Peptides against a protein of PDB entry 6IDX. Designs and how they scored, part 208

Target 1, 380 residues: chain A of PDB entry 6IDX
Amino acid sequence: KELAKLSADVTFATEFINMDGIIVLTRLVESGTKLLSHYSEMLAFTLTAFLELMDHGIVSWDMVSITFIKQIAGYVSQPMVDVSILQRSLAILESMVLNSQSLYQKIAEEITVGQLISHLQVSNQEIQTYAIALINALFLKAPEDKRQDMANAFAQKHLRSIILNHVIRGNRPIKTEMAHQLYVLQVLTFNLLEERMMTKMDPNDQAQRDIIFELRRIAFDAESDPSNAPGSGTEKRKAMYTKDYKMLGFTNHINPAMDFTQTPPGMLALDNMLYLAKVHQDTYIRIVLENSSREDKHECPFGRSAIELTKMLCEILQVGELPNEGRNDYHPMFFTHDRAFEELFGICIQLLNKTWKEMRATAEDFNKVMQVVREQITRA

## One batch from the design tools (peptide; made by RFdiffusion4, then SolubleMPNN)

Design b2_p21_5_s2 (from b2_p21_5, 12 letters changed)
Fold by OpenDDE base, seed 3:
Structure b2_p21_5_s2 (fold): chain B 380 residues (1-380), chain A 21 residues (1-21)
Amino acid sequence: as target 1 above (380 residues)
Amino acid sequence: SLNERRSAKMRKLQEKVAKER
């Protein structure tokens, strides 16, 4: 206890480190010797002193042994650990992950997000905060190939639902630190949209063109059996598709794929449109047909609107922004659904279509409608 | 508390790590 207090002093820390004091503390953890009287208290103070000493930045985190990492990971994975040990162990793992890529790799092998989820189901907000902080650290240090797996783990109904029910909807005020960690998690989650936002459609990619064709099919051929693949495109079919793409409100009626070559929002807009068409088919068909049946120049161009709305949502949500140390603002809505961005798009596209009608807008009013919609979204 | 002392350091470290990514 006294060591843990003194370890906060830089002068003491320097002298203690020069005496190999950190090595002694690490060996106490590595020994795992539960036979000592007051082991839990001793261990909690040992871990406190270790953290305070390491937080001076004098010693590299890479000095820790694999045995030490396994012991700390063991305290996080065990179902019955003292709260004080668990809290410090989560904090140590967070620090290890953030300070060292080599430690990240070792920790990512020993700990799963599923184990960290169990620490979110507790009444202790400090433990919950450190569990989310460790998830954020793992997410930050994850190589690009594993970021999507972590995204999928977050998109797993379980983590999101637990955060929503046990953290956000908890019977206690959210502390500033928890709000920050939720903000960071949200930023990191939105940054997964950046790849799609910055992906240009290839107009020559048939699979991507088939998605646009599927949007047309869902809107206009909803009663037609998918087995009637319209055979090889005669000129009459190309002309028919051009009319359909005009009715869908694409800017390029001949080749709608060209509308998705602009980044942002690139392919993310197409993903949103396809999600709306498949998950909210009645809403999609209604929006398209209400505007396609109009001949009064008051048609809301769905395709153009969907693209510009996706771009606007990316701007509002600051997709691609790095987490800032000073921010604590998070949107609880993004914890309510697995596809919360696409659901938000589906709400906002209906709002846009409504606002367009209310304003009696034409194509010339497009930017003005978008500004009104932006104000409506940012006030909600 | 230990948590209060670490919070500001850890936030800075998270931001640093994010910038190095």
Scores: peptide ipSAE 0.510, ipTM 0.947, DockQ to the pose 0.876
Fold by OpenDDE base, seed 2:
Structure b2_p21_5_s2 (fold): chain B 380 residues (1-380), chain A 21 residues (1-21)
Amino acid sequence: as target 1 above (380 residues)
Amino acid sequence: SLNERRSAKMRKLQEKVAKER
């Protein structure tokens, strides 16, 4: 107890470290000697002293043994560990993961995200905070090949639902540190959109063209009288598609693929449009047809609007930005759905279409409509 | 508390690790 208190002092820490004091503390953890009458209390103070000493940055985290790592990981993975030991063990693991790639590799073998989810289901917000912090640390240190797997683990309905129900919707106010860890988790999740945001459409990729054809099909083939015989020559078909792409509000009516060559938002805009068309088909068709049937120059160009809205949402959500130490702002909505970005897009595109109508906008008013929509989104 | 003392250090470390990525 006194050691744990004194370990917060840098002068004491320096002297104690110079006396190999940290090695003694690590050996106490490694020994696992449950024979002491106050083992749990002693261990909690030992781990406190160890953390305080290591947080001075005098000693490398790589000095810890594999036995020490296994003991600490054991306190996180085993049921019925004392809360004080668990809290300090999570904090030690976070520090080990962040400070050493070698320790990350060893810890990633010993601990699963599933085990960390169990620590989110508790009423102790400090345990919850350290569990999310360790998840964030594992995500940050994950190699590129495993980042998508970690992303998919975050996309797992279970982690998001647990965070939403036990952390965000908990009966306790969210402390600043928890808000920061939720912010970091959100930033890391949004960075998964960056790849698609920076992916240019290849106008020669048939699979990508087929998505644009599918958008046209969903919008217009449901209304096409079966009397449009498949036999109209290739030129009439091209002319038909050009008309359809104009009605869809693409800037390039001849080759809509060219509208997705600009990054940002690249292919992410097409992903949003396809999601809207497949998941919210009635909303998509309504938006397209309400504007395609107008002859009054007040048509909202859906394709152009979807692209610019996707770009705007990426700017508002700061997609591709790194986590900042000073920020604590997170969006609870992103924990409510697997495809929360695409759902947000679907809400915002309806807002845009409504705002366009209310403003009686023309194509010349496009930037003004987008500015009004930006203000509406940022105030919500 | 231990948590209060660690918070600022861990936030900086997390940001540093993010920048090194």
Scores: peptide ipSAE 0.510, ipTM 0.948, DockQ to the pose 0.871
Fold by OpenDDE base, seed 5:
Structure b2_p21_5_s2 (fold): chain B 380 residues (1-380), chain A 21 residues (1-21)
Amino acid sequence: as target 1 above (380 residues)
Amino acid sequence: SLNERRSAKMRKLQEKVAKER
């Protein structure tokens, strides 16, 4: 206990480290000897002293043994561990992961996100905070090839639902540190959209062209009786598609693929449009047909609006920005759905369409409508 | 508390690690 208290002092820490004191503490953890009277209390103080000493940055985290890592990981994976030991163990793992790629690799083999989810279901906010902090650390240190897998693990309904129900909707105020860790988690989740946001449509990719064609099909062929497929020549079909792409509100009516070559928002806008068309088909059809049937200059260009709205949402959500140490602003809505960005897009495109009508906007008012919509989104 | 002392250091470390990506 006194060692744990004194370990917070840099002068004591320096002297204790010079006496190989950290090595003694690591050996106490490595021994795993549950036979000692008051083992749990002793271990909690040992882990506290170890953390305080290591947090001075005098000793490299790479000094820890594999046995030490396994013991600490064991305290996190075992269901019947003292709360104090669990909290310190999560904090140690976070520090190990963040400070060393070698330690990250070893820890990622010993611990799953699924095991950390169990520590979110508790009433202790400090444990929940360190569990999210460790998840964030694992996400931060994950190689590029594994970031999507971690994202998919975050995309598992379970983690988001648990964070929402046990952390965000908990019967207690969220402390500043928890808010920061939720912010970091959200930033890391939004950065997965960056790839799609920066992906240009390839006009030669038939699969991407087929998505644009599917948007047309869903909007116009779903209500058309199969009898009006005019068997007329390839040119009439191309001219028909150009009319349909104009009614969809694409800027390039001849080749809508060109509207998705600008990055940002690139292919992310097409992903949002396709999601809306497939998941919220009635909403999509209503928005498109309401504007396509207008012979007046007050048509809201859906395609252009969807692209610029996607870009605006990326700007508002700071997609591609790095987590900042000073920020603690997170959006609870992003924990409510698996495809929360696309759902937000679906809400915002309806808001845009409503605002366009209320303003009696024309194509010349487009930027003014977008500014009003931005203000509405940022105030919500 | 231990948590309060660590918070500022860990936030800086998270940001640093994010910049090193």
Scores: peptide ipSAE 0.510, ipTM 0.947, DockQ to the pose 0.880
Fold by OpenDDE base, seed 1:
Structure b2_p21_5_s2 (fold): chain B 380 residues (1-380), chain A 21 residues (1-21)
Amino acid sequence: as target 1 above (380 residues)
Amino acid sequence: SLNERRSAKMRKLQEKVAKER
């Protein structure tokens, strides 16, 4: 206990480290010796002292043994561990992961996100916070090739549902630290959209062009079998498609693929449109047909609106920005659905279409409508 | 508290690690 308190002092820490005191603490953890009187209390203070000593940055985290890592991971993975030991073990793992790539690799083999989910189901907000912090640390240190897999694990309905029900909708006020960790988790999750946001459409890619054609088919030929995708369109079909792409509200009616060459939002806008068309087909068809039947120049251009709205949502959500130490603003709605960004797009495109009608907007009013919609989204 | 002292350090470290990506 006194050691744990004194370890917060840098002068004491320096002297204690120079006497190899930290090695003694690591060996106490490594031994796993439960035979000592007051073992749990002694271990909790040992882990506290170890954290305080290491947090001075005098000693490299790489000094820890694999046995030490396994013991700490064991305290996180065991169902019946003292709350004080668990909290400190989560904090140690967070620090190890953040400070060392080699320790990250070892810890990622010993601990799964599934094991950390159990620590979110408790009433202790400090444990919940350290569990999310460790999740964030693992996400931050993940290799690029594994980030999507980790994100898919974070996008697991189970983790989102547990965060929503046990953290966000919990019986306790969310503390600033928990709000920050939720913010970081959201930033890291939204940064997975950056690749798509920065991907330019290739106007010569047939598969990407087929998606635009599918948007046309869903809007105008909803009863037509997709197998009848006409090959080389006759000149009459090309003229028909140009009309249909105009009715869809693309800027380039001849080659709508050109509208997706701007980054941001690149292909992410097309992903949102396709999601809306497939998952919310009635809403999509309604929006397109209501505007395509207008002859009064008050048509809302769906294609242009969807692209600019996707860009606006990326700006509002700061897609591609790094986690900021000072921020704690998180959006509870992103824990309500697996495809929360696309669902938000689907809500916002309906809001845009409504606002366009209410303003009696024309194509010249486009930027004014977008500004009003931005204000509506940012106030919600 | 230990938690309060660590919070500020860990936030800075998270931001640092994010910038090193």
Scores: peptide ipSAE 0.512, ipTM 0.947, DockQ to the pose 0.866

Design b2_p21_5_s3 (from b2_p21_5, 11 letters changed)
Fold by OpenDDE base, seed 3:
Structure b2_p21_5_s3 (fold): chain B 380 residues (1-380), chain A 21 residues (1-21)
Amino acid sequence: as target 1 above (380 residues)
Amino acid sequence: SLNERRMAKMRKLQEKVAKEK
């Protein structure tokens, strides 16, 4: 106990480290011997002292043995461990993962996200916070391939459900630290959108062009009997498509693919539009047709609006940015939907369309509408 | 508390690791 308290002092820590004191503490953990009087209390103070000493950054985290890692991982994976040991073990593993890629690899082999999810199903918010912090550390330090797998895994869907039910909808206020860890998890998950956000559309890629054509088809051909496709010549068909792309509110009516060459938001905007058109077809058709039938200059350009909204959402959500200390703002929808970004886009595009109508906006007011919508989204 | 100090140190570490990427 006294050692754990004194270990917070840098002068004491330096002298204790110079005396190989950390090695003694690690050996106590490695021994795993429960035969000592007050073992749990002694171990809790040992782990506290170890953390406080390592926090000075004097000793590399790579000094720890595989046996030490296995013992600490054992305290997290075992169902019947003292809460004080569990809490410190989660914090040690988090620190190991954050400070060393080699330790990350070893820990990722010893611990599953599924085991960490069990520590979210408790009434102790501090344990929940450390469990999410370790998940976030593992997610942050994972290679790109493993991050995508982690995000797509059933464990992630289950994790979101457990966080929603046991943390967010819990009968207790969320503390600042838990809110920070939820923010971090949100940021790390939305950063998986960065690749699509920075992917330019290739106007020569037929598969990508077929997506734009599908947007047109869903908007305008859903009501047309396929029998009335007039066999009219290639020029009339091109002129018809140009009209349709104008009605869809693309900036480039001749070649809408050019609107997706700007990064951000690149292909991510097209993904959002396609998701809206397929999953919320009635909403999509309504938004498009309400604006396509207007000749009063008060039409809301859907295509342009969808692109700029996607960009704005990426800015609001800080897509591609690393999580900042002291931020604790998270969107609850992130935990309610598997495709939370696309669903958020679908809500926000309706808000944009409503705001456009309420403002009686024209194309000249576009930036003003976007600013009002930004304020509405950031206050919600 | 010891926990508050530790949480503050961990947050700083997360921020540091984030800035180094």
Scores: peptide ipSAE 0.022, ipTM 0.671, DockQ to the pose 0.806
Fold by OpenDDE base, seed 2:
Structure b2_p21_5_s3 (fold): chain B 380 residues (1-380), chain A 21 residues (1-21)
Amino acid sequence: as target 1 above (380 residues)
Amino acid sequence: SLNERRMAKMRKLQEKVAKEK
């Protein structure tokens, strides 16, 4: 107990480390000697002292033995561990994962996300916070392939559900530290969109062109049996498409694919548009037709708006950036939807369309509308 | 608190990871 308190002092920590004191603490954990009458209390103080000492950054985390890692992982994976030991063990594992890629690899073999999810189903918000923090550490340090797998896995859907039900919808106020961990999880998940955000459309890729054709079809041909499009010559068809792409609000009416060559937002904007058109078809058609039927120069250019909104959302959500300390802003929708970004886009594009109408905007007002929409999104 | 120190460490670590990218 005294050691744990004194270990917070940098002078004491330096002297104690120079005396190999930290090695003695690690050996106490490694020995697992339950023979002491106050083993749990002693262990909790030992782990506290160890954390406080390591916090000074004097000793490398790579100094810890595999036996130590297994003991700490054991306290997290085993049932009926004292809460004080569990809390400190989660904190140690997080620190190990964050500070060493070698330790990450070893810990990722010893602990599953499923075991960590069990620690979210408790009433102790500190345990919940440390469990999410360790999940975030594992997610941050995972190889790219494993990050995508973690995000798509059933465990991630289950994790979101558990966080939603036991943390966000819990009867307790969310503390700043928990809010930060939820923010971190959000940022790490939205960073998986970076690849699509930086992917340029290839104007020669037929599959990508077919998506643009599908957007046109959903907007304008939804009632026309595709069989009854009369074989009007290729030129009349091209002229028809140019008109349709103008009505869709693309900047390049001749070749809309060119609008998706700018990165950011690249193909991510097209993904959002396609998601809106397929999942929220009535909303999509309404937005397009309300603007395509106008002859008053107050038409909201959907295609341009969707691209610029996608870019704006990426900027607001800091897609591709590491999570910032001190931020605690998270979107509850992230935990309610598998496609939370696309759903957010669908809400924001409706807000944009409404704001455009309210402002009686023209194409010249586009940047002003976008600025107002940005302020609305960031204040919500 | 253990949590305040943890926040300060996360900052330093995020800064370190950001420098390694």
Scores: peptide ipSAE 0.023, ipTM 0.651, DockQ to the pose 0.502; fails the geometry check
Fold by OpenDDE base, seed 5:
Structure b2_p21_5_s3 (fold): chain B 380 residues (1-380), chain A 21 residues (1-21)
Amino acid sequence: as target 1 above (380 residues)
Amino acid sequence: SLNERRMAKMRKLQEKVAKEK
């Protein structure tokens, strides 16, 4: 107990480290000897002292043995561990993962996100916070190939549902530390959109062109009786499509694929549009037809609006940026939906369309509408 | 608290690791 307290002092820490004190503490953990009276209390103080000593940054985290890692991981994976030991073990694992790629690899072999999820189902917010912090550390340190797998594990309704039900909708106020970890998790998850955000549409990719054609089909062919498809020549079809792409509000009415060659938001805007059209078809059709039926200059260009809104959402959510210290702004919607970004887009495009009408905007007011919408989104 | 100080250090570490990527 006194060692754990004194270990917070840098002068004591330096002297204790010079006396190989950390090595002694690690050996106590490695021994795993439950035979001592008050073992749990002694272990909790040992882990506290170890953390406080390591927090001075005098000793490299790479000094820890595989046996030590396995013992600490064992305290996290075992269901009947003292809360004080569990909390410190989660914090040690987080620190190991963050400070060393070698330790990350070893820890990622010993623990699963599924095991960490069990520690979110408790009433102790400190344990929940350290469990999310460790998940975030694992996500942050994962190689690119494994980040998508981790995100798919996060996209598993289970983790998000547990965070929503046990943390966000918990009977306790969310502390700043938990809010920060929820923010970090959100940022790391939205950073997976960076690839799509930076992917240019290939105008020669027929599958991508077929998506744009599908957007047109959903908007205009769903209400057209099949009888009025005049079998007229390829040029009239191309001219019809150009009119339809104009009514959809694309900037390039002749080749809408060109609107998706700008990165950001690249293909991510097309993904959002397709999601809206398929999942929220009535909302999509309403937005498109309400603006396409207007003979006045007050039409809201859906295609242009969707692209610029996607870009704006990427900027607001800081897609591709690493999580910042002191930020604690998370969106509860991130935990309520499997496709939270696309759902957010679907809400925001309706807000944009509403704001456009309220402002009686024209194409010249586009940037002003976008600024008002940005302010509305950032205040919500 | 000890916990608050540790969480503050962890946040700084996360930011440091983020800047090193």
Scores: peptide ipSAE 0.023, ipTM 0.673, DockQ to the pose 0.852
Fold by OpenDDE base, seed 1:
Structure b2_p21_5_s3 (fold): chain B 380 residues (1-380), chain A 21 residues (1-21)
Amino acid sequence: as target 1 above (380 residues)
Amino acid sequence: SLNERRMAKMRKLQEKVAKEK
């Protein structure tokens, strides 16, 4: 207990480390010796002292043995561990993951997100916060090729459900620390959109052009079987499509693919449009047809609006940026749906369309409408 | 509290690790 308190002092820490005292603490953990009187209390203070000593940054985290890692991971994976031990063990693992790629690799082999979910189902918000912090550390330190797999995994879907039910919908206020960890998890997940956000459409790619054609089909030919999508359209058909692309509100109504060559938002805007058209078809058709039937210059250009809204949402959500210490803002919908970004887009495009009508906007007012919509989104 | 201090250090570390990527 006194050691744990004194370890917070840098002078004491320096002297104790110079005496190899930290090695003694690690060996106590490694031994796993439960025969000592007050073992749990002693271990809790040992882990506290270890954390406080390591927090001075005098000793590298790479000094820890694999046996130490396994013992700490064992305290997190065992169901009948003292709360005090569990909290400190989660904090140690989080620190190891963040400070060392080598330790990350070892810990990622010993601990799964599934094992951490049990620590979210408790009434202790501090344990929940440390568990999410460790998940965030693992997600942050994961190789880029593995992040998408982690986000798509059943464990991640289950994690979102557990967070929603036990944290967000819990009977207690969310503390600032938890709100920050929820924000971090959101940012790390939305950063997986960066690839699509920075992907330019190839105007010569037929498969990508077929998506734009499918948007036209869903809007104007909803009852027509896609199998009857006639091949190389005659000149009359090309002229018809140009009219349809104008009615869809693309800037380049001759070649809408050109509207998706700007990055950001690149192909991510097309992904959002396609999601809206397929998942929220009635909403999509309504938005397109309401504006395409107007001849009064008050038509909201859907295609342009969807692209600029996607870009705006990426800016608001800071897609491609890393989590900031001072941010605690998270969207609850992130935990309600697997495709939370596309669902957010679907809500915001309806808001944009409504705001456009309310303002009696024309194409010249486009930037003003977007600014009002930005303010509405950032206040929600 | 010790917990609050630890959580603050953790946030700083997350931000640092983030900036190094």
Scores: peptide ipSAE 0.023, ipTM 0.678, DockQ to the pose 0.848; fails the geometry check

